# Peptides against a protein of PDB entry 3V4L: the designs that were tried, part 17

Target 1, 386 residues: chain A of PDB entry 3V4L
Amino acid sequence: GQPLAKDKVALLIGNMSYWEHPKLKAPLVDVYELTNLLRQLDFKVVSLLDLTEYEMCNAVDEFLLLLDKGVYGLLYYAGHGYENFGNSFMVPVDAPNPYRSENCLCVQNILKLMQEKETGLNVFLLDMCRKRNDYDDTIPILDALKVTANIVFGYATCQGAEAFEIQHSGLANGIFMKFLKDRLLEDKKITVLLDEVAEDMGKCHLTKGRQALEIRSSLSEKRALTDPVQGAPCSAEALVRNLQWAKAHELPESMCLKFQCGVHIQLGFAAEFSNVMIIYTSIVHKPPEIIMCDAYVTDFPLDLDIDPKHANKGTPEETGSYLVSKDLPKHCLYTRLSSLQKLKEHLIFTVCLSYQYSGLEDTVEEKQEVNVGKPLIAKLDMHRGL

## One batch from the design tools (peptide; aimed at target 1 A26 H80 C129 E165)

Design b1_p12_1_s1 (made by RFdiffusion4, then SolubleMPNN; from b1_p12_1, 7 letters changed)
Fold by OpenDDE base, seed 1:
Structure b1_p12_1_s1 (fold): chain B 386 residues (1-386), chain A 12 residues (1-12)
Amino acid sequence: as target 1 above (386 residues)
Amino acid sequence: MEVKLVSYSAEL
């Protein structure tokens, strides 16, 4: 019969805003598009951008807590990386130059931990370079992997080779995701699907002889990403997993703020990623005696590193939100919180209403503090080890 | 427009 997944869980990491390394662009688009595709495949998806070493470790630990016997686990990474002695290293955004294995996450260590969970399928999609790092002479002594016959690696490139994005005037996918996205929904064995992606990528004239998809698999069964989830959550662990994932994706409820002047503000929230939220404000009622009014958000927690110059924009695109802008209400002021993983406390901020009365030259301000609790990924307390 | 390939290898 067709195999059933007990559940399906994915962690997607896109690193682009490196401190000491060349900045990338495609991981933003790739993580977003892959998130939407995996959701159509009934995956529970955690999508994270621009993680430090510590934040990546915690994201992997939280992902491993969602894994159990017969669960399908998918890890996607897009960013800088290297491969030494057959070990793949994902490079965090805070990695020094040169980086070493001690500054990076070893994929084979994650695989070991996934094998301990008795997962039904382990898929790694690694959109990173596999070139050797000659500054890292560390030979990882990895324990022998268990023979679980349920592992698939899709590498964006061959061993010792580079993976690329195409930078042009617009947003574009990386080379791997460009071809993967067109096949990902196909009801095929995952290794067959990836082989078709390899053939499609092989037709790309830009990367011909520079980048080719490599598939490593021990998968003995006909498992697909389309495999149905086994029905009702049969265990307490499955219920806990569902609740944990739901908490990491819970948005604050939209609020109607009422000011003393009689202005009413709608405050709304949208998720771009598990660690990226858009706040938007709109004037929903204005007394006729008020000629002008604007509602600004300010006084954010310092942990979020919010530059006021990038807050309260007239369009989502001016905040750097190009992907979800179509799904947002129009005629708002928009603020993008891009580092929700850094939030240690409740998200408390101020809504400042600036307004002018007819026949008065001076602007008046009213302020309201808003507490929205811990939004999205901030509910997982990814900081519990600092 | 000039198409630039950007490597996912940090220039070490």
Scores: peptide ipSAE 0.398, ipTM 0.867, DockQ to the pose 0.796
OpenDDE base, seeds 2, 3, 4, 5: peptide ipSAE 0.381, 0.376, 0.381, 0.388; ipTM 0.857, 0.855, 0.852, 0.864

Design b1_p12_1_s2 (made by RFdiffusion4, then SolubleMPNN; from b1_p12_1, 7 letters changed)
Fold by OpenDDE base, seed 1:
Structure b1_p12_1_s2 (fold): chain B 386 residues (1-386), chain A 12 residues (1-12)
Amino acid sequence: as target 1 above (386 residues)
Amino acid sequence: ETVELVSYSTEL
């Protein structure tokens, strides 16, 4: 019969905003598009941008908690990386220059931990460089991997080579994702799908002789990303997994705030990623005696590192949100919270209404504090290990 | 449009 997945779980990490390294752009688009495709494939997807070493470790640990016997696990990474002695290292945004293995996450260590979960399929999609780091002489003593015959690596490039993105006037995918996205929904064995992606990428004149997809697989069974999830949650662990994932993707409910002047504000929330949320405010009622009014959000928790210059924008795009802007209501003020993984406490902030009465020159302010609890990924308390 | 390839390699 066709293989069944007990469940399907994906962790997608896109690192772009490096502190000590060249900034990237494509991982934003790649993680977003891959998230939407994997959701159509009934994956539970955690999508994270711009993680520190500590945050990446915690994201991997939380991902591993969602894995169990017969679950399909997919890890995607887009960002800087290297490969020493056949070990792949993902580079966090806070990695020093030069970085070493002690500053990075080893993919083969993650694979070991996935094998301990008795997963049905382990897929790694690594959109990173595979050059040797000559500043890291550390030979990882990896324990012998189990022979599980259920592993697939799709490397964006061959060993010792570079992976690339295309920069132009707009948003673009990385080279790997550009071709992967066109085939990802095909009902094919994952190694056959990746081989077709390799052929399509091989036709790209820009990367010819510079980047080539490498497939490394021990997959003995005909498993596909399209394989159906086994229907009812067959265990208490499957129910817990579903609840944990749902908790990490729960948005705050939209609120109607009423001010003493009689102005009503709609406060709404949208997820761009598991760690990125857009807050939007709109005036839904204004008394006729009020000629002008604006609703600003301010006084965010310091852990979020919100620059007020980037808050309360007239468009989502002015916040750096180019992907979800079509699904947002128009005529709001928009604020992008891009680091929800850093939130230790409840998201408490102030809505400040600035308004003017007809025939008064002075602006009046009213303030209301809002507590929305822990939104999205902040519900996992990724900081509980400190 | 000038298309630039940006490497995911850090120049170490």
Scores: peptide ipSAE 0.423, ipTM 0.874, DockQ to the pose 0.787
OpenDDE base, seeds 2, 3, 4, 5: peptide ipSAE 0.389, 0.406, 0.400, 0.408; ipTM 0.865, 0.865, 0.855, 0.869

Design b1_p12_1_s3 (made by RFdiffusion4, then SolubleMPNN; from b1_p12_1, 7 letters changed)
Fold by OpenDDE base, seed 1:
Formats: C-alpha cells, structure tokens, sequence
Structure b1_p12_1_s3 (fold): chain B 386 residues (1-386), chain A 12 residues (1-12)
C-alpha cells in the first residue's frame, strides 16, 4: 500500500544578511515559495530567515521536538555553506571570516538526532556550496549512522562545487529552487522527483558545467512528499506536536484602538515567515473636525533592532516585504519585524496618533501602549539558553 | 539584462 506519514514537519532556513560574508538574495524567495508548496503538501512548516549560530541551533532543537516515530522530517537550507570530509556545514549569519566547524551547523549531526526519533523519512535539501573550507582542519568524529534506509539528500550542487543564484533587476529563485518548485507537488518517490529536477537543472545553460544536483539516498521504500498524513492524531505526542506548531504560527488578533479625539485605528498583523511579521495601521474612523491624522508605531523592544527609518512605510515593499504585499490591506502604514526570534519578552509597542483639528495650526498627539504577547516563533522562547 | 551568477561560496 502507499506509505502513510504519521505527520509531516519541515524546517526551512534562509540565510542572506551575513555580517562578514557576501549578502545573498534568493533565500528570501526560495524559503517563501517552498513554504507555500510544503503547506499544500500538508507539512507543518517553520520558516526562518537570517539566523545566528545560536538561533540556528535552537531552531533545529525545536524542529527535533516535532519529530517522532513515522514522522516525515524535511530540512531545507539556503545560504553559505561548505563540505569537509563528506560533512555538510550550514553557515550562520554571524559566522566570522574565516569560519570553522565550531561556528557552523553540521547537517550529519542533525541527521543523527533525526534517526534517534525513528522518523519515517528524512529529507535534506541543501542549497549551499560544497567546496572544502581549507581554514577548517577539523575532522568531525561522527558516530556511525544507524541503517534506517529512509534518508534522502538533495544537494543543489556536486561535492567540491558551488551553488548559485541568478541576480537580475528583480527577485529570483536560486538555481536549485527554480527547478525544484516546478516538480515538488508531483506524486512521485522523492528520489525520482529529485532526479527529474536534476535533469531540468542540467538543461540550464547558465550553470552547465558549474552546478549540478546530486542525490544521495538510502531510501528503500516508495516514499513521496505527497504521502498522506495518517488521520486523527492517535497519540498525546501528536497532539502536543500540533499545539507546539500552532503556537509558533499564531498571529496577534487585529485590534481596534479608540483615541480620546474620537479617531479609531485598526491595528493588524500578517506573517511573512515564522520570524517575520508585518504590522499595519489604518484610520477606520475620523471625526469631521479632524482634517489630518496618521497612526505610527514606535517604542519597540530593543531586542528587535528596529530602525525607525524603515518603520511606518506607505507600502509593504518600502519595508522590504515584496512577497506578502498582495495579501495585505491597502492604504495602511506598514512596519516589518524581521527578527521575532530575538524577542525575549512580550511584544509591547506604542501606537502614536498624530492629528490636526480644523482651524488649529498645531498637531496634537495621543499615544496608546499595545501588548500583543509573543507573536509567531517568539512563543517557542528560542532564547531559553541565553 | 546582464544575468550574473552569485556563488553561495564565501571566498575564504
């Protein structure tokens, strides 16, 4: 019979805003598009951008808590990386130059931990370079992996080779995701699907002889990403997993703020990623005696590193939100919170209403403090070890 | 439009 997944869980990491390394662009688009595709495949998806070493470790630990016997686990990474002695290292955004294995996450260590969970399928999609790092002489002494016959690696490139993105005047996918996205929904054994992606990528004239997909698999069964989830959550662990994932994706409820002047503000929230939220404000009621009014958000927690120059924009695109802008209400002021993983406390901020009365030259301000609790990924307390 | 390939390798 067709195999059933007990559940399906994915962690997607896109690192682009490196401190000491060249900045990337495609991981933004790749993580977003892959998130939407995996959701259509009934995956529970955690999508994270621009993680430090510590934040990546915690994201992996939280992902491993969602894994259990017969669960399908998928890890996607897009960013800088290297491969030493057959071990793949994902490079965090805070990695020094040069970086070493001690500054990076070893994929084979994650695989070991996934094998301890008795997962039904382990898929790694690694959109990173596989060149050797000659500054890292560390030979990882990895314990022998268990023979679980349920592992698939899709590497964006061959051993010792580079992975690439296409930079042009707009947003584009990385080379791997460009071809993967067109096949990902196909009801095929995952290794067959990836082989078709490899053939499609092999037709790309830009990367011919520079990048080629490599598939490494021990998968003995006909498992697909399309495999149905086994019905009602049969265990307490499955219920806990569902609740934990739901908490990491819970948005604050939209609020109607009423000011003393009689202006009403709608405050709304949208998720771009598990660690990226858009706040938007709109004037929903204005007394006729008020000629002008604007509602600004300010006084954010310092942990979020919000530059006021990038807050309260007239369009989502001016905040750097190009992907979800179509799903947002129009005629708002928009603020993008891109580092929700850094939030230690409740998200408390101020809504400042600036307004003018007819026949008065001076602007008046009213302020309201808003507490929205811990939004999205901030509910997982990824900082509990700092 | 010039299409540029950007490597995911850091020039170490």
Amino acid sequence: as target 1 above (386 residues)
Amino acid sequence: MTVELVSYSTEL
Scores: peptide ipSAE 0.371, ipTM 0.846, DockQ to the pose 0.780
OpenDDE base, seeds 2, 3, 4, 5: peptide ipSAE 0.338, 0.352, 0.347, 0.360; ipTM 0.839, 0.835, 0.826, 0.841

Design b1_p12_1_s4 (made by RFdiffusion4, then SolubleMPNN; from b1_p12_1, 6 letters changed)
Fold by OpenDDE base, seed 1:
Structure b1_p12_1_s4 (fold): chain B 386 residues (1-386), chain A 12 residues (1-12)
Amino acid sequence: as target 1 above (386 residues)
Amino acid sequence: MEVKLVSYDTKL
């Protein structure tokens, strides 16, 4: 019979905004496009950008809580990384220069923990360099991995080599995602799909002799990312997993704010990623005696590190949101919250209405505090280990 | 426009 997944869960991490290392661009697009494709494959996807070491550890721990017997687990990482002694290390955005294994996440340690969950399939897609880090002399004593015969690694590059992104005018993919995205929906054994991606990448003149996909697999069964999810969640664990994922993807409801002057504002929310939300405001009613009015959002929690210079923009693109702008209402002011994983408390902020009456030179302000609870990933409370 | 490859190498 066709293999069944008990469920399908993916964690996608894209690190770009490094503190001490070269900034990247492609992980933004790669995580977004892969999220949309995996959702079409009935994956529960957590998508995270620009994580610190601590935030990456917590994201992996929360991902491991979603894994269980017969669940398909997929980890995608795009960012800086290295490989020492056959161990792959993902580099967090706060990693020092130079970094060591103590500052990074070992993929083989994550694999060990996934094997303890008795998963149906373990897929790692690693869009990072595989060069040795000569500043890290640590030989990880990895315990012997279990022989589970359900592991697939897709490395964006071969051992000791570099991974690349394409830079041109506008947004572009990394080299790996550029080819992976065109085949990801194919009903093929995952190793066959990745082999076809490797052939397509091998035809690219830009990367010929610089980057080649490596597939490492122990997968004995004909498992595909297209394999159907086993029907209604029949276990308490499956219900908990579904609730936990749903909780991490719950947006605040849109609000209609009414000011004393009679102006009505629509406040709306959109998810770009599990840790990235756009707030938008629009004037939906204005009394005729008010000639001008604008609705600004301000007084955000300090944990979010929101620069007011990047808030309240006339376009989503001016906030750095290039991917979801087509799905947003027009004629709003937009604010992008890019670090929802840092939110310890409820998202409380102020909506400030600035307006002018006909025949008065002075602007009037009215303010309303808004509490939207914990949006998206902030509901998982990734900080519970402090 | 010239297509440029950018390495993910940190150049440690």
Scores: peptide ipSAE 0.454, ipTM 0.900, DockQ to the pose 0.783
OpenDDE base, seeds 2, 3, 4, 5: peptide ipSAE 0.439, 0.450, 0.397, 0.436; ipTM 0.894, 0.900, 0.874, 0.894

Design b1_p12_2 (made by RFdiffusion4)
Pose (drawn by RFdiffusion4):
Structure b1_p12_2 (pose): chain A 386 residues (1-386), chain P 12 residues (1-12)
Amino acid sequence: as target 1 above (386 residues)
Amino acid sequence: STSLVSRDSQLS
C-alpha cells in the first residue's frame, strides 16, 4: 500500500571552475537550491563544488558508505558532461583539453555500486550536456546491470543535445533546475513527477528545440522522494549511518580570542556547502589604551590554495559566497574557505591583529594561531589509507 | 547582461 524508505541519501556535485574548459556559473546556485529542497524531503544531503577526478571518486565512496538495503539514493550532477556509446560521463574540473573516459566518471559505474548495496531507489538527475566526445577512443565494456526495477533517470537534455544555463549577471540559473525546483516537493511517483516537469520545461522559450528533459526508468513501484523514513532508527546499523552523516556536517564552535594587548576577537563560522565554510572576525572588546586596530586572517594550509581576493572582505558576497548579509551576522570581516576536500592536514591559520597605541605612530602586530580541526567534509578523511 | 550558455565543454 504505502512504499517506505529505510533512509533518503543524496549526493549533489556542482562543477564550475574548469581548468582547461569554459567555466560555468549556475552549478553553485542550483546545488544550493536542490540541497534545501531535498532537506525538506528529509534527505541526508552531501553538497560539493568544483571537484577534481580524484575528489569526485571520493565523494561517491562517501555516498556509497551511506547507502544500505532499502535506502533511497539520489545523485545530482551539474557541470560538463558527454555521452559516448551509451554511457554518460561527468567531467571533473581537472579535466585536460582534450579529455577521455579515463579522465571522467561513468554514471553506469556508480549505478552498479549502488545496486550492490541493495538500495530501494536509484535516482539520477544529470544536469549536463550529452554530446559526443569525438576524442574519446575508449569504450568501457562495462558489465551488465542487475534487473532491480528501481532505477530512475532525469536527464536534463536528450542524447546528442545540450543542457543550458541562463547566465544573467546577478545570480545565474540552470534550465533543468528552473522547472524542477517548482515541482520537486510534490507527492507524485518520481517518474510521474519528472514527466510533469518535462511538460512545463517544453513551455520554455529560451530552450525550445535545443534542450528537452529525458526520462529513463525501470521503477515498478509507486516510490517517491516524499516517501517516509522507517520511523525509529533503533537498529545498530541505522545508528552507524547517522554518525557517518553527522561526521561531515560539523562546524567549529564560535570562539572568542583574547589577546595579550587586552583585545577580544570573536571568531564565527558559517556553512555554505559540505565543501564550503565561511569565517568571520568581529572585534568585540578593546582596552582604552588602543583605539586603532584591524583583525585579519592569514597563514591558511597551502592545500586549500586560498586566494587573497576571497579573504578579509567587508561582506560575504565579496568573497563569492551564495550566503548573503541577512543570513550572516553583520559588521565583521568575512572570508570564504571553499575546497575543504583538499585539506589532509588539520585547519590552522593565524588571526593577525594590527593595532596602534594612544599617542604613538608605530604599528604593532600580534599574531595568534587558531586550530579548528577538520570542519565539515574534511572530518570524513577522504585522503585516508595507503 | 543576459546570455544562454551551453554546458558543453567546447573542445578544440

Design b1_p12_2_s1 (made by RFdiffusion4, then SolubleMPNN; from b1_p12_2, 5 letters changed)
Fold by OpenDDE base, seed 3:
Structure b1_p12_2_s1 (fold): chain B 386 residues (1-386), chain A 12 residues (1-12)
Amino acid sequence: as target 1 above (386 residues)
Amino acid sequence: MTSLVSYSPELS
């Protein structure tokens, strides 16, 4: 019969905004496009951008809580990375220069923990470099991995080689994702799918002789990302898993704010990623005596590091939101909250209405505080332990 | 020529 997954769970991490290292661009697009594809494949996807070491550890821990016997686990990472002694290290955005293994997440440690969950399939898609880091001489003494025969690594590059993105004026995928996305929905054994991606990537003239996909697998069964989720009545564990995933994807409800002047504001929320939300405001009713009015959002929690210069933009694109801008209402002011993982408390902020009456020179302001609870990933309390 | 950005920074 066709293999069945008990469930399918993916963690996607895209690191771009490095503190001490060159900034990347492609991980934004890659995580977004892969999220949409994996959702079409009935994966529960957590998508995270720009994580610190601590935030990456917590994201992995939360991902591991979603794993259980016969669950398909997929970890995707796009960002800086290295490989020492056959161990792959994902580099957090706060990693020092030079970084060491103590500042990074070891993929083989994650694999060990996934094997303890008795997963049905473990897929690692690593869009990172595999060069040796000569500043890190640590030899991880890893315990011998269990023989689970359910492991697939898709490395964006060969051992000792680099992975790349194309420097473009617009949004573009990394080299690996550019080819992976075109095949990801195919009903094929995952190793066969990745082999076809390797052949397609091998035709890329830009990376020919610089980057080539490597597949490492112990997968003894014909498992595919297309394998259906087992439709059996939810075990208590499956219910808990579904609830935990749902928490990480719950948006605040849209609100209609009414000001004393008679202006009505629609306040809405959209998810770009599990840790990235767009707030948008629109004037839905204005008394005729009010000639101009704008609804600004301000007074965000300090933990979110919201620069007011990047808030309240006339387009989603001016906030750095290029991907979801088609699905957003038009004629709003837009604010992008890109670090929801940093939110310790409820998201409380102020909506400030600035307006002018006909025949008055002075602007009037009215303010309303808004509490939207913990949006998206902030519900998982990824700060548990700070 | 289209430039490539490496996912391996120069470390110092």
Scores: peptide ipSAE 0.423, ipTM 0.896, DockQ to the pose 0.733
OpenDDE base, seeds 1, 2, 4, 5: peptide ipSAE 0.418, 0.394, 0.402, 0.404; ipTM 0.900, 0.885, 0.891, 0.890

Design b1_p12_2_s2 (made by RFdiffusion4, then SolubleMPNN; from b1_p12_2, 6 letters changed)
Fold by OpenDDE base, seed 1:
Structure b1_p12_2_s2 (fold): chain B 386 residues (1-386), chain A 12 residues (1-12)
Amino acid sequence: as target 1 above (386 residues)
Amino acid sequence: MTELVSYSPELS
């Protein structure tokens, strides 16, 4: 019979905004598009951008808590990386120059921990370089992996080679995701699907002889990403997993704020990623005696590193939100919170209404504090330890 | 101009 997954869980990490290294662009698009495809495949997806070492460790730990016997686990990473002695290292955004293994996450260590969960399938999609880092002389003494016959690696490039993105005047996928996305929904054994992606990528004239997909697999069964989830969660662990994932994706409810002047503001929330939320404000009622009014959001928690110059924009695109702008209401002011993983407390902020009465020259301000609790990934308390 | 950007930074 067709294999059944007990559940399907994916962690997607896209690192772009490096502190000490060249900035990337494609991981934004790649994580977003892959999230939407994996959701169509009934994956529970956590999607995270621009993680520090500590935040990446915590994201992996939370991902491992979602894994159990017969669960399909998928890890995708797009960003800087290297490979020493057959060990793949994902580079966090706060990694020093030069970085070493002590500043990075070893994929083979994650695989070891996934094998301890007795997973049904382990898929790694690594959109990173596999070039040696000569500044890292550490030889990881990895314990022998268990023979689980359920592992698939899709490397964006071959051993000792580089992976690339194409930078041009617009947003584009990385080379690997450009071809992967066209095949990902196919009902094929995952190794067969990746082999077709390798053939499609091999036709790319820009990367010919510079980047080639490598498939490493011990997968003995015909397992696909399309494999159906086994019916109603029969275990307490499956219920806990579903609740934990749901909490990490719960948006604040939309609110109608009423000011003393009689102006009504709609405050709304949209998820771009598990750690990226857009706040939007719109004036839904204005008394006729008020000629002009605007509703600004301000006084955010310091942990979010919100620059006021990038807040309260007339378009989502002016905040850096190019992917979800079509799904947002029009005629709002938009603010993008890109680091929700840093939120230690409740998201408390101020809505400031600035308005003018007919026949008065002076602007009047009213303020209302808003507490929306912990939005999205901030519910997982990824800071438990700092 | 179309540029290929490597996912391996030059380290110093």
Scores: peptide ipSAE 0.444, ipTM 0.908, DockQ to the pose 0.831
OpenDDE base, seeds 2, 3, 4, 5: peptide ipSAE 0.432, 0.441, 0.418, 0.433; ipTM 0.902, 0.904, 0.898, 0.904

Design b1_p12_2_s3 (made by RFdiffusion4, then SolubleMPNN; from b1_p12_2, 7 letters changed)
Fold by OpenDDE base, seed 2:
Structure b1_p12_2_s3 (fold): chain B 386 residues (1-386), chain A 12 residues (1-12)
Amino acid sequence: as target 1 above (386 residues)
Amino acid sequence: MTEIVSYSPELS
């Protein structure tokens, strides 16, 4: 019969905004496009940008809680990385210069933990370098992996080689994602799909002799990313998994705020990633006696590190939101919250209305506090692991 | 100009 997945779960991490290392750009686009493709394949996707070591550990732990017997697990990473002694290390944004294994996440350790869950398929897509780090001589003592014939690695590059992005004047994919995205929806065995991606990448004159896809697989069965999920969740564990994923993707409801002057503000929310949300405000009603009226958001929790200079922009693009701008309402003020994984408590902030009456020179202000609870990834309470 | 950026930083 056709293989069935008990469920399908993906964790996508894109690290760009490194503290001590060169900044990247492609992981933003790559994580977003891959999220949309995997959702079309009925994956439960957690998509995270710019994680610290601690935040990456917690994201992996939460991902492992979603895994169970016969579940398909996919881990994608785009960012800085290295390979020592056949172990792949993902580099967090807070990694020092030089970084070592103690500052990084070992992919083979994650694989060990996935094998303990008796998963139906384990796919790793690693858009990172595989160059040796000569500043780290640590040999990880890894326990012997179980012999499971269900593992696939797609490395964006060969052993000891580099992976790249091509930066143009606009948004562009990394080299691996540029070719992967065109094939990902094909109903093919995942190793056959990746082999076709390798051929497509090998035809590109920009990457020829610089970057080549490497496939490492133990996959003995004909399993595809297109394999159907087993029907309605029959177990208590499957219901808990579905509820946990749904909580991590629940946006705050849109609100209509009414001010004493008779102005009405629409407050709305949009998800860019599991840890990135856009807040937008619009004036939906204004009394005729009010000649000027602006509504802005302020007083965010300090844990979110919101620079007021980047808040309340006239376009989504001015906030750094280039991907979801088409789905947002026009003529708003926009604020991007890019670090929702740092939120320990409820998201409480102030909506401030500034307005002027006809024939009065003085500007009047009214304020309302808004509590939207824990949005998106902040509902997983990733901080409780200590 | 098209810039090619490596996912391996120079470490120091």
Scores: peptide ipSAE 0.429, ipTM 0.903, DockQ to the pose 0.834
OpenDDE base, seeds 1, 3, 4, 5: peptide ipSAE 0.424, 0.427, 0.418, 0.427; ipTM 0.904, 0.903, 0.899, 0.904

Design b1_p12_2_s4 (made by RFdiffusion4, then SolubleMPNN; from b1_p12_2, 5 letters changed)
Fold by OpenDDE base, seed 1:
Structure b1_p12_2_s4 (fold): chain B 386 residues (1-386), chain A 12 residues (1-12)
Amino acid sequence: as target 1 above (386 residues)
Amino acid sequence: STELVSYSPELS
């Protein structure tokens, strides 16, 4: 019969905004498009941008809590990386220059932990370089992996080679995701799908002789990303997994705020990623005696590093949100919260209404504090150790 | 111009 997944879970990490290293662009688009494709494949997807070492460790730990016997686990990473002695290291955004293995996440350590969960399939999609880091002399003594015959690595490049993005005037995918996205929904064994992606990428004249897809697999069964999830959750662990994932994707409910002047504001929320939320405000009612009014959001928790210069924009694009802007209401003020993983407390902020009466020169302000609880990934308490 | 950006930084 067709193989069944007990469940399907994916962690997608895109690191771009490095502190001590060159900034990337493609991981934004790649994580977003891959999230939408994996959702069509009935994956539970956690999508995270710009993680520190500590935040990456916690994201992996939370991902491992979603894994169980017969669950399909997929890890995607796009960002800086290296490979020493056959061990792949994902580089966090806070990694020093030079970085070492102690500053990075070892993919083979994650694989070991996934094997302990008795997973049905382990897929790693690594859109990173595989060059040696000569500043890291550490030889990881990894314990021998179990023979689980359920492992697939899709490396964006060959051992000792580089992976690339194409930077131009617009948003674009990385080289690997550009070809992967066109095949990902095909009902094929995952190794056959990746082989077709390798052939398609091999036709790219820009990366010919510089980047080539490598497939490393011990997959003994015909398993596909299209494999159906086994029916109703049959275990307490499956129910807990479903609830935990649902909590990590719960948006605040839209609010109608009423001010003393009679202005009504709609406050709304949209998810761009599991750690990135757009807040939007709109005037839904204005008394005729009020000639002008604007609704600003301010007084965010300090942990979110919200620059007021990037808040309350007339378009989503002016906040740095280029992907979800089509799905947002028009004629709002928009604010992008890009670091929801950092939120230790409830998201409390102020809505400030600035308005002017007909025949008065002075602007009047009214303020309301709003508590929306812990939105999205902030519900997972990724900070329980800081 | 189209530029290829490497996912391997120069380390110093």
Scores: peptide ipSAE 0.448, ipTM 0.913, DockQ to the pose 0.844
OpenDDE base, seeds 2, 3, 4, 5: peptide ipSAE 0.434, 0.434, 0.420, 0.434; ipTM 0.905, 0.907, 0.902, 0.906

